# Peptides against a protein of PDB entry 2Q3Z, part 164

Target 1, 272 residues: chain A of PDB entry 2Q3Z
Amino acid sequence: YVLTQQGFIYQGSAKFIKNIPWNFGQFEDGILDICLILLDVNPKFLKNAGRDCSRRSSPVYVGRVVSGMVNCNDDQGVLLGRWDNNYGDGVSPMSWIGSVDILRRWKNHGCQRVKYGQCWVFAAVACTVLRCLGIPTRVVTNYNSAHDQNSNLLIEYFRNEFGEIQGDKSEMIWNFHCWVESWMTRPDLQPGYEGWQALDPTPQEKSEGTYCCGPVPVRAIKEGDLSTKYDAPFVFAEVNADVVDWIQQDDGSVHKSINRSLIVGLKISTKS
Target 2, 254 residues: chain A of PDB entry 2Q3Z as posed
Amino acid sequence: YVLTQQGFIYQGSAKFIKNIPWNFGQFQDGILDICLILLDVNPKFLKNAGRDCSRRSSPVYVGRVGSGMVNCNDDQGVLLGRWDNNYGDGVSPMSWIGSVDILRRWKNHGCQRVKYGQCWVFAAVACTVLRCLGIPTRVVTNYNSAHDSNLLIEYFRNSEMIWNFHCWVESWMTRPDLQPGYEGWQALDPTPQEKSEGTYCCGPVPVRAIKEGDLSTKYDAPFVFAEVNADVVDWIQKSINRSLIVGLKISTKS

## One batch from the design tools (peptide; made by RFdiffusion4, then SolubleMPNN)

Design b2_p25_1_s3 (from b2_p25_1, 15 letters changed)
Fold by OpenDDE base, seed 2:
Structure b2_p25_1_s3 (fold): chain B 272 residues (1-272), chain A 25 residues (1-25)
Amino acid sequence: as target 1 above (272 residues)
Amino acid sequence: MKFELFADDKLPERKTYYTFDWQLP
């Protein structure tokens, strides 16, 4: 299935799983060239081309670059994310049916960001690019996926005595979130962490100053090894964050009411 | 055909080798 150009991306909710067809198109004409351009406009290449090129034999390095370049944050990346339903000056994320059109638009407009993407769009484009570059990759969907902003592995909600959420939700749980898993060796890690590596191209948090995420061994996440580069705590939180409800009293006191550990990461689905 | 990488299982323990800030934001 990794070589299949047409596939499905799973969406919806844990209870109501749905999917959309997607054309990855990694072997369509010109797509490889576009992927190479993507590498050649990445900040690391622009800073030191020789060093960047010398590292392109590493799927770990390339995966991390692609994770950063699929989003346009910090660089001349492919997609601009938007979640506020205001897409009048671009294309609705829900309108995309494949990666090819997105990549072609990006390249044809001088590597200007394409408007707009959301998680599955980011993931799908990353999947296409990584496949083009010879890295076996699949899209993964996690239901009830947490976005931990402060790396404490918690999703915290503040509520009043009536249970009403107070303030803005800085941290959130997506009904679903998509990222990619890429197959690679990890010579930079201890033995046993080869195999599927999670990468998240959706610009959620910065990693080493760039909106990118991973690669991190799926095994490390499953085993709770948060010391494993890259970004293990963040990815772990996506699938295993605890939800904490804080009750704020009128006197200003804050009390932990419930620690719910079984909400996040109910299902993680991908093509077999 | 799809498969689930994670079932409804939560990790029984977390291997944390770094200090996390547990202070309220």
Scores: peptide ipSAE 0.006, ipTM 0.450, DockQ to the pose 0.026; fails the geometry check
Fold by OpenDDE base, seed 4:
Structure b2_p25_1_s3 (fold): chain B 272 residues (1-272), chain A 25 residues (1-25)
Amino acid sequence: as target 1 above (272 residues)
Amino acid sequence: MKFELFADDKLPERKTYYTFDWQLP
């Protein structure tokens, strides 16, 4: 989880799992320097360098910083996300074959955001950075992954009487979503939450004002401990959200049609 | 409630974990 530089990222759907080869390249020339630059341009460092540096001995702290800095939201982060298939002014997310080129481009262009990334690209770059910093990390793929925007553990669809989705599709279920798990102790939590921690660098929701997510103990998610920092409700929803279909009548009234619990998180795949 | 999560072990190879029934405490 630290030494492996070549790997696979799983994609596709629950029924049709596919993978792509990926060069993490955490030990390639200059990558460590780039990772250190990433830390040195993070908002916490810019605010108070001494305090930030003193906390870099904590994989919890570093993991959270990296999850925020891999995306360019709110900071000088690495990647700009785009999902609308308009990639002409950059590189298509589907074209990347490794993290090294992305990180080098970011650094070589004065820490300017790289265009473009999607979930597996964010996750893979985060994995590279964390491994480079000595934190055992793996990319995780969740199939039928929910994006809960209001932390109610529900994916809510509003439909008309004909079943057509109304309004924005802000809450959704991805065919697949990628994040990372990192191995660390959690001295900031009660005993027993050491081990794999979920971190999500894809800019989906803000945590404490920044587009970052985690670390949260995988155990906490399994046991339904939603009070555990960081971002347990969000990560829990990614893998366990219920789906609710609301039907809106012509008079504007809304009634609950279906509460489905068997849709989200059909399969979770990873490799060391 | 449906739950699916990775195990807390090191995985040398690809593993897929499947949904199991679980009730929130």
Scores: peptide ipSAE 0.007, ipTM 0.436, DockQ to the pose 0.021
Fold by OpenDDE base, seed 1:
Structure b2_p25_1_s3 (fold): chain B 272 residues (1-272), chain A 25 residues (1-25)
Amino acid sequence: as target 1 above (272 residues)
Amino acid sequence: MKFELFADDKLPERKTYYTFDWQLP
């Protein structure tokens, strides 16, 4: 995982899985320096450099910092997300073929946000940075991945009596979503939660005031331990949320219906 | 529906590069 510089990222849909080649390039010239710059411009370093540096011996701490710094939300992070197909003032997320070019662009432009990324781009850059820092990491793709905004483990749609969706769709299900898993011990948790930890650098929800996610033990998600830091409810919902339709009837009553046509978390795929 | 993640994967081969030495199980 640490040594692999060339790999594949899984995309597509549960029915039609595809992959793209990706150059992680964590050992290419200058990439280590860029990763160190990324650490040195993070908000925690700017607030208290000594405290930040003292905590860099913890892969838990570093993983969380990287999760926040790969996106440019709230800080001088690497990538700006965009999903509306308007990429004329930057680079289409679909055009990237590796992390190296992205990181070099970020550094060469004075740590200005690179336009643009989507989930697999965020995940791939995070993977490069974490591998560069010696943390075993892989990109993970989940098909039918939920985005729960209120941590109730549900994707909720409001419908009128005719079944038409009312209001703005705030919560959604991605056809696929990518994040990373990193191998580390968790001395901050009870025994048994060492191993793969999920980290999600795509700016979906704020965690402790910053767009970051994890690390959370994959085991905790598997076992449904939602009390485990960090962000267990959100990551759990990505792979296990139920879809609920709230249907308003003619008499003003509201009926709750489980939508079984939309299944979250159909398959997870990864390759080193 | 409950989906299982990669919880039972083996520890990858530990490698130390540059000046980093992380705490791996």
Scores: peptide ipSAE 0.007, ipTM 0.393, DockQ to the pose 0.029
Fold by OpenDDE base, seed 5:
Structure b2_p25_1_s3 (fold): chain B 272 residues (1-272), chain A 25 residues (1-25)
Amino acid sequence: as target 1 above (272 residues)
Amino acid sequence: MKFELFADDKLPERKTYYTFDWQLP
């Protein structure tokens, strides 16, 4: 989880699982320096360097910072996400084979965002950074991963009487989504929540004003403790959201047609 | 509905983890 530099990231679909090789390269030359730069350009450091540095002994704090800094949303983070298949002015997310080149590009270009990333790229870079900083971390892939935008633990689709989607399909289910789990103690929580913590560096929703997610105890998610910081409802929804199809009638009435609670989070895979 | 989907193996275990009755390739 710390020493392994070569690994695999699982992708594809629940029915057709595939993997790609990935070089995490956390011990390659200059990577530690880049990780330290990443910490030194984070908004919390820029606001109060002394306070930020004093908190870097906490893997909880560092994990949350890294989650925010791997994406370039709201800060000088590493990666710009793009999902529209227009990658001509950068590197296709599918072209990356490791974290090292990404991190070096970021640093060498004055901490300018690298184009482009998607979930597994964000997760892999976060994994590299966290491992480099001594935090045991692994990439996790969830198939049929929900993106809940309103924290109601539902993915809601509105359909007409013919079953056609109406309006903006803002909430979605990814065929797969990647994040990381990091091993740490949680002295900020009640006993028993130490161990694997979920962190999601893909900029999906803001947490406390910043595109970051976690750390949240895997145990809390498994047990349904949604009060547990950080971002338990969001992470819970990624793996457990109920899917609701609403049928809109011509008279304006709406009724629940289908509750597909079993389709979200069909399979989760990880490898150390 | 709740599912125990996250990997529950602990350090220092280094194995592939999968959920449900399936195996990763």
Scores: peptide ipSAE 0.006, ipTM 0.416, DockQ to the pose 0.034; fails the geometry check

Design b2_p25_1_s4 (from b2_p25_1, 15 letters changed)
Fold by OpenDDE base, seed 4:
Structure b2_p25_1_s4 (fold): chain B 272 residues (1-272), chain A 25 residues (1-25)
Amino acid sequence: as target 1 above (272 residues)
Amino acid sequence: MKFELFSDDKLPKREKYYKFDWQLP
């Protein structure tokens, strides 16, 4: 999880699992320097360099910073996300085969955001950076991954009698979503929450005003401890949200669909 | 949480399920 520079990222769907080879390249020339630049341009460093540097001994702190800096939302981060299949002014997210080229492009262009990323690209770059910084990290793929936007642990869909989705709903279930898990102690939490921590660098929701997510103990998510920092409810929802499918009839009546069951959450970790 | 390990070669686009039939294959 630290030494392996090449691996596979899992994609596809729960029933049709796919993978791509990925060069993480955390030990390639210049990558460590780029990771340090990433830390030195983060908003917390710019606000108070001494305080930021003093906290870099904490993998919890660093993990949270990296999750925010891998995306370019709110900062001079690495990647700009795009999901509309219009990539003509950049590189298609599907074209990337490793983190090294992305990081080098970012640095070489004056820390300008690289176009474009999606979840596995964000996760892979985060994995590279965290590994480079000595934090054991793996990419995780979650199939049937929920994006809860209102923190109610529900994904609600409205359909008409023909099964067509009604309204512009932002809540969604992805066929797959990728994030990272990093191994660390959690001295900031009660005993027992050491181990794998989920971090999500894909800009989905703001956490404390910044598009970042985690670290949150995987154990906390498994046990349903939603009070555990950071962002336990959101991560929990990604893997355990209840799906409610509402059917609206022509008469305006709405009823819950009982015929369709969606299972949220099937995780696969990076295979070295 | 369910954890499993599998491998296959084609790059799927990330897709929202609401655009598809909700019966997960």
Scores: peptide ipSAE 0.090, ipTM 0.595, DockQ to the pose 0.050; fails the geometry check
Fold by OpenDDE base, seed 2:
Structure b2_p25_1_s4 (fold): chain B 272 residues (1-272), chain A 25 residues (1-25)
Amino acid sequence: as target 1 above (272 residues)
Amino acid sequence: MKFELFSDDKLPKREKYYKFDWQLP
């Protein structure tokens, strides 16, 4: 996956799968330099350069840093996310056709956040950076992808007696969500968790105070081992969250209507 | 119970979808 610069990113819905071409461009001129700048402006480097540099030999460490730095939350990261269809003061997430332009814009504007990204843009840029740094990486699309905000592995809906959803609908299932998987050893874990690791650069939830996610062994997610670093419960929920419907009666009583599994999660990995 | 997407024409935007249950208790 490191050598492939052109590929596709899957989008749409489970029933209506779409894709877009994407130029990852990890070997284009200046991209490596930009990736190194990204590392050199990360909060861990700014806090202790020597310690940060000493850890850059670890793909686990680098992966986690990149996951945090691809988004501009909490740091001088690359992309600002926006989902409200108001992109007039930037570039629509739908307009991007590759990572190279994004990274160049970021660097050329003094590492100012690029407006705007959504999940596939975040994932694609992360993929470019990780590949550039020598970590085999692919973009993954998950259909019916859950966003668990309270770490209970549930997507909960509250309904009135007519079945209408009440509340702010903060927890949600996305038609699709994109993240990356990177191949690496996991000397920090028990044997058997080597291989593909999920990382999610879309700023959804904080991990250890930073909007980042992973790396977590794909195997751990498949096996339901939620104790594995990093962020196993969150990633597990993205692909396996249970959906619970609560019915609130006029008297204020609440009861569980349905607890459905197997609604969340249809994974498609790109072959790029 | 039915899953609803907000809009198919908004793709490739990431969109929320929700389950609706119109069954009366």
Scores: peptide ipSAE 0.047, ipTM 0.573, DockQ to the pose 0.042; fails the geometry check
Fold by OpenDDE base, seed 1:
Structure b2_p25_1_s4 (fold): chain B 272 residues (1-272), chain A 25 residues (1-25)
Amino acid sequence: as target 1 above (272 residues)
Amino acid sequence: MKFELFSDDKLPKREKYYKFDWQLP
């Protein structure tokens, strides 16, 4: 999880698991320097360099910074996400074969956002950066991954009596989603939460005003401790959200559909 | 592969998040 530079990232669906080879390349020439640049352009450093540097000894702090900086939302981060299949002005997320090229492009273009990434690209780059910084990290794929947008731990769909989706905004469950898990102690938490921590660099929801997620102990998610920082409810929902398909009647009443049972969450780690 | 909204026909059985959580060697 630290030394392996080549691996596989799992994709596809729960019924048909796919994988792609990926070059993490955390020890390739210049990559460490790029990772340090990433830290030096983060908003916290720009605001107060001394404070930021003093906290870089904490994997918790660094992990959270990296989670925010791998995406270009809110900062000079690495990757711009795009999901609409219009990639003509950049590189298709499906075309990447490693983190090294992405990081080099980012640096060589003056820390301008690289177009484009999706979840596995975000996760893979985060994995590279964290490994480069000495934090044991692996890419995780979760199949049927929920995106809870209102923090109620439910994925809710509203339909009329004809089964038509109502409203312009719907919560989503993705066929797969990727993030990273990093091994670290959690001196900021109660004993027992050391070990694997989930971090999600894909810009999904803001945490404390920034598109970042985690670190949150995998154990906390396992045990349902949603009070655990950071972002336990969101990560919990990704893997455990209940799906409710509401049918609205003409009288305005709603009831749960009995014809739909969605299963959220099936996690596997990167094979190395 | 682009990630997509999953369809009901692709639903697996319920598994716990930690099922495949390997320890650091």
Scores: peptide ipSAE 0.022, ipTM 0.461, DockQ to the pose 0.030
Fold by OpenDDE base, seed 3:
Structure b2_p25_1_s4 (fold): chain B 272 residues (1-272), chain A 25 residues (1-25)
Amino acid sequence: as target 1 above (272 residues)
Amino acid sequence: MKFELFSDDKLPKREKYYKFDWQLP
């Protein structure tokens, strides 16, 4: 999970799983230097270089920094996300075939945000950076991935008596979403939470004021320990949210129904 | 019951997905 430079990223949907080849290229010329620049332009370094550098021995700390710096939200991060199919002033997220070109473009343009990324691009770049820094990392694809926006572990829809969805669909389930898992010890947690840690570099929700996510032990998510830092409730919801339909009747009554036809979460990890 | 069903996206992009629950009254 550190040495492999070429791999695959899973995409599509639960019913139609596909993959694309991806060049992570963590050992290509200049990539390590770019990763170090990424660390040196992070907000924590700019605020207090000595403190930031002293914490870079912690993969927990570095992982969290990288998850925030791969997206350009809140900082001089690498990628700008866009999902509206208007990519004429940049590169379509679907056009990227590796992390190296993205990172080189970022650095060569004075650490200006690269246009554009979506979840698999964010995840792939994060994977490259983390591997480059010596942290075993893999890209993960989750099908039927929930985006909980109000931290209640539910995806809620409102329906009338005819089953028609009412209001906006602010909360949603994606056909697929990508993030990374990194292997590390967790001396900051109770024993037993070492191993794979989920990190999500796609800017979805703020964590402690910054668009970043994790690291959170995969074990904690599996066991439902939502008290575990960082961002356990959010990551838990991505893979295991319940879908609730609020059915409003003409008589004013409201009925709660658990939607069991849609199962949130189907995770596929890269093998190398 | 009238319901909406989104087809699975076969393209490498994020799309909204929802499947109707037949248990709804």
Scores: peptide ipSAE 0.028, ipTM 0.522, DockQ to the pose 0.043

Design b2_p25_2_s1 (from b2_p25_2, 15 letters changed)
Fold by OpenDDE base, seed 2:
Formats: structure tokens, C-alpha cells, sequence
Structure b2_p25_2_s1 (fold): chain B 272 residues (1-272), chain A 25 residues (1-25)
């Protein structure tokens, strides 16, 4: 989980699993230095360098910083996310074959955001950085499927009277998502939450004012302990949710149209 | 406390990008 430089990232769907070769390259020349630069340009360092540095011995703290800095939201982070298939002014997320090129581009261009990333790119870069910093880390791919379950979390869609989804939302095709899991102790939590911690560098929700996610114990998610920091409810929602379609009428009334549950049908992680 | 979260689905050539709203009870 620290030593492996070459690996695979799983993609596709539960019915058709794909993988891409990926060069993590955490031991390539200059990569560690770039990872240290990443820490030195994070907002917490810029605000109070002494305090930030004093906390870098904590993998919990570092993991959270890296989660935030792999995306360029709110800071001088590495990657700009884009999902609209318009990549002409950068590199398509599907074109990347490793973290090294991304990190080098970021550094060589004065820590300017690299265009573009999606979930597996964010996850892979985070994995590289965390491994460079000595934190055992793996990339995780979750494949989603619809099942008859009742969860505490709801995904809501609003449709008009003609069945059309309102706003900029389209019909749900949530085939997969990638994030990372890092091995660490959790002295900041009750006993028993040591082990794999989920971190999600894909910018989706702000946590304490920054687009970052985790670390949260995988055990907490599995057991449904949503009070556990960090961001347990969000991560739980990524792996288990009900989908509810609502029809909004002209009079403002909302009616339930469809209720179904989505769960992670398959979870695959890197083995080293 | 009810919380609304926004999550992102990734674009694939065989699919569409979706922004999801999730409510947490």
C-alpha cells in the first residue's frame, strides 16, 4: 500500500468491470518534493505555518489536507474537475495514465490547477500523495445498483407533470465512484475505529468550509455510525441511499412518483 | 437535523453526468 508504484484502477459497471493501468509513481524523482509543496501551499499552512507543521505528524490531519488539496476548489490544489465532455483547453480525464505527469504539470506551472480530473483521477493522485507521505492508501471503486432497501438517506429528483427532470439534473446514471482508503489509527475517536479510513478528494461537498471529505472509519460507515467524524453522513450516502422521484405541479404541490433504493453492488480496491 | 448534500456522478462516454441531491435525516 506504500511501495507499489504501478497498479490498476477499476472502472465501468457492476455488470462490466473495466480497469485502467495507472502509474502512481510515488518514488519517482521529485514526486516527494511535489507532495511537500502541496502541503506548503495548503490554506492551513498559509494561515499558520507553525500550527500546520505541528499537525503533520497526524495521518488524520494530513489525510484531510490532502483530500482538500488534490482538488483545486478553495485553494491552490492540483486538479480541476470537469464532467461536461468539454476538455479542449486541457487534457481529458480519460487520457491520464498516471499521477506523476499530473503532479509534475501542477508544480511546473507554478501550482496552477491541472485540467482536468474526474473521480478516479482525483483518487489516484490522492493515493500517490498519501503513499509518498508514508500513509498506506488504496484506491476504491464502488459500483452502484438499485435494490429493494430502505435507507435513512434519500436522493431526490424533481420531475414536472410530463415526467421531465427539473433543473440541470438528468436521469440518474450513477455507475461508479472512486475514492481512497487510508490505514491509520484514530486517537481522536473512541476505540475500535482504527484501520481503513475513507477519504474522497473529488469535490462534492464542503466539509468545515473546504471541499474535502474524511477521514472516516470504514467501520463506522458499515455500522451506520453517522456521528463519527469526518463526514460520515456524506460517505454513507455515497454507498447507500434511496432514490425518490417527485413530481412538482404548477401549484407547487409535490407528489412522490418513484421510490427505490440504491446500494453499492460491488466494491473493489487495489490490493497493494 | 435534515441535511441536503450534493453529490456528483462521473461522465462516461456511455452515460450522462448527473448532479444528485441527497437528504440526510
Amino acid sequence: as target 1 above (272 residues)
Amino acid sequence: EKITLTVLANYRPDGKVLVLEREIE
Scores: peptide ipSAE 0.022, ipTM 0.513, DockQ to the pose 0.041
Fold by OpenDDE base, seed 1:
Structure b2_p25_2_s1 (fold): chain B 272 residues (1-272), chain A 25 residues (1-25)
Amino acid sequence: as target 1 above (272 residues)
Amino acid sequence: EKITLTVLANYRPDGKVLVLEREIE
């Protein structure tokens, strides 16, 4: 999970599983330096370098930073997402065969966003960066199937106390979705939540004002502990393909109003 | 209330982008 530089990214659908070879290349020349640059241009470093650096010993902190920095939303992040099949001014997400070229392009162009990525590209780059930084990480692909729709329908509504819908009114439907899981301790949580933590670098929803997701214990998701930081409700929905309506209280607590499972999920992780 | 949502999907040969209408209370 740290040493393997070559691997596969699983794609396709539950009925038609595909994979592509991927060069993670976390130990290739210059990649570590690029990963360090990524940390040094993150918004938290720019705001308070001393505080950011003091927290870089925490894989929880670093994981969250990387989740945010792999996408270019809100910052000088690596990849710009695009899903409309209009890639003429960049590189098609389907054309990438490794993280190294992406990271080198990003650095060589003055940390300008690389065009373009989709979920597996985001996940793969995040995996490379996290591995490079010594955090055991794997790419996870979740396939979804429904009787009427062979896609993962992720719909989350956040409502205030007055029943008003909060946030962006977008529905995310995937035939598959990719993110990463990283192995780490969770001293910030109660005992028992160490181990695999889900992180999602694909820009979908904002977490604490930034397009990032996690880390959240995979165990918490499995056990239905949706109060666990970070972003447990979102990751739960990704894994279970639920339509979830949340009520956010003034105290920041989140309560499930409606939960409807639409799809059966199949999760496959990279092996290394 | 009836709302229109833009639905995005990973664009692969089996991917799709569509617009959905939802009724919400």
Scores: peptide ipSAE 0.017, ipTM 0.496, DockQ to the pose 0.053
Fold by OpenDDE base, seed 4:
Structure b2_p25_2_s1 (fold): chain B 272 residues (1-272), chain A 25 residues (1-25)
Amino acid sequence: as target 1 above (272 residues)
Amino acid sequence: EKITLTVLANYRPDGKVLVLEREIE
């Protein structure tokens, strides 16, 4: 999980799983230096360099920093996300074949955000950075991945009286979503939560004021311990959210439609 | 476990989809 530079990222759908080859390239020339630059331009370093550096021995701390810095939201991060198919002023997320080119572009342009990324690009770059920093990491793909915006562990769809989905109010499920899992001890938690930790660098929701997510023990998610740092409810919802269909009437009243308990998500991790 | 999740044709450009009912394995 640290040594492999070539791998695959899973995409597609639960029924039709696809994969793309990806060059993580964590040992290629200059990549470590770029990862160190990434740490040196993070908001915590800029605020207090000594404190930030003193905490870099903690994979928990570093993981959280990397999660935030892989996206350019609120900082000098690496990638700008875009999902509207308008990529003419940059590179289509679908065009990337590895993390190295992205990181080099970022560094070579004065840490200017690279256009553009989507979930697997964010995850792959995070994986490269974390591996480069000595943290065992793998990319994870979750099919039918929920995006819970209100932390109620429900994916709520709103329909009008005619059955039309109200897009502005409805929460959505990704056909697939990618994040990373990193292996680390959790001395900041009770015993038993060492092992794989979920981190999500795709800017979806803010955590403590920053677009970052995790680390949260995979075990905590499996056991439903939502009190565990960091962002357990959000990650839990990504893989376990229930779907609720609401019908909104013209008068603003909301009625619950047929409740089907659906287990959302099929998680697949990379082998290395 | 066979789960029925339906992806509606009217999905967002960002890859988010509305899931109602379909069979997935």
Scores: peptide ipSAE 0.022, ipTM 0.582, DockQ to the pose 0.042; fails the geometry check
Fold by OpenDDE base, seed 5:
Structure b2_p25_2_s1 (fold): chain B 272 residues (1-272), chain A 25 residues (1-25)
Amino acid sequence: as target 1 above (272 residues)
Amino acid sequence: EKITLTVLANYRPDGKVLVLEREIE
């Protein structure tokens, strides 16, 4: 999980699992230096360099910093996320084949945000950075499927402003999501939470004022210990399927009406 | 009656979503 430079990222759906090749390239020339630059431009370093550096021996601390710095939200982070299919002024998230080019572009352009990323791109770059820093890390893909025989069928209802179901109009939002898991001890927690820790670099929600997520013990999520730092409730929700009733407006906007979370999902980790 | 199953993973607070697939049964 540290030494492998090439691997696969899983995509698609629970029924039709796909993968793409990815060059993590953590040992390529200059990549380690770029990872160190990433640490040196993080907000915590800029605020107090001595304190930040003193904590870099902690994979918990570093993991949290990296999860925040892989996205450019609220800092000089690496990637700008975009999901609206307008990528003409950058690189389509679907075009990337490795982390090296992304990191080099970021550094070579004065740590300006690279356009563009989506979940697997964020996860892959985070994986590269964490591996460079000596933290065993893997990319994780979670599939949510309504076809789980052990769960209620998830039926998405699209309704108009009058509550009427709109025919065959249904919109798939996300079939999968990617994040990373890193192996580390958790001296900041009670015994037993060492091992794989979930980190999510995709900018979704703010944690303590920054778009970052984790680390949270995978064990805590599995056992339902939602009091465990960091961001256990959020990560718990990520691994669950959401049943959503939508209200569609005439302008095409969709508003969430009812949210029901089900404990359904298929999580696949990279083998390398 | 056509039933469309929509699987949502990590609904974004900002409302941005990626449509990847549609499953019908």
Scores: peptide ipSAE 0.025, ipTM 0.577, DockQ to the pose 0.086; fails the geometry check

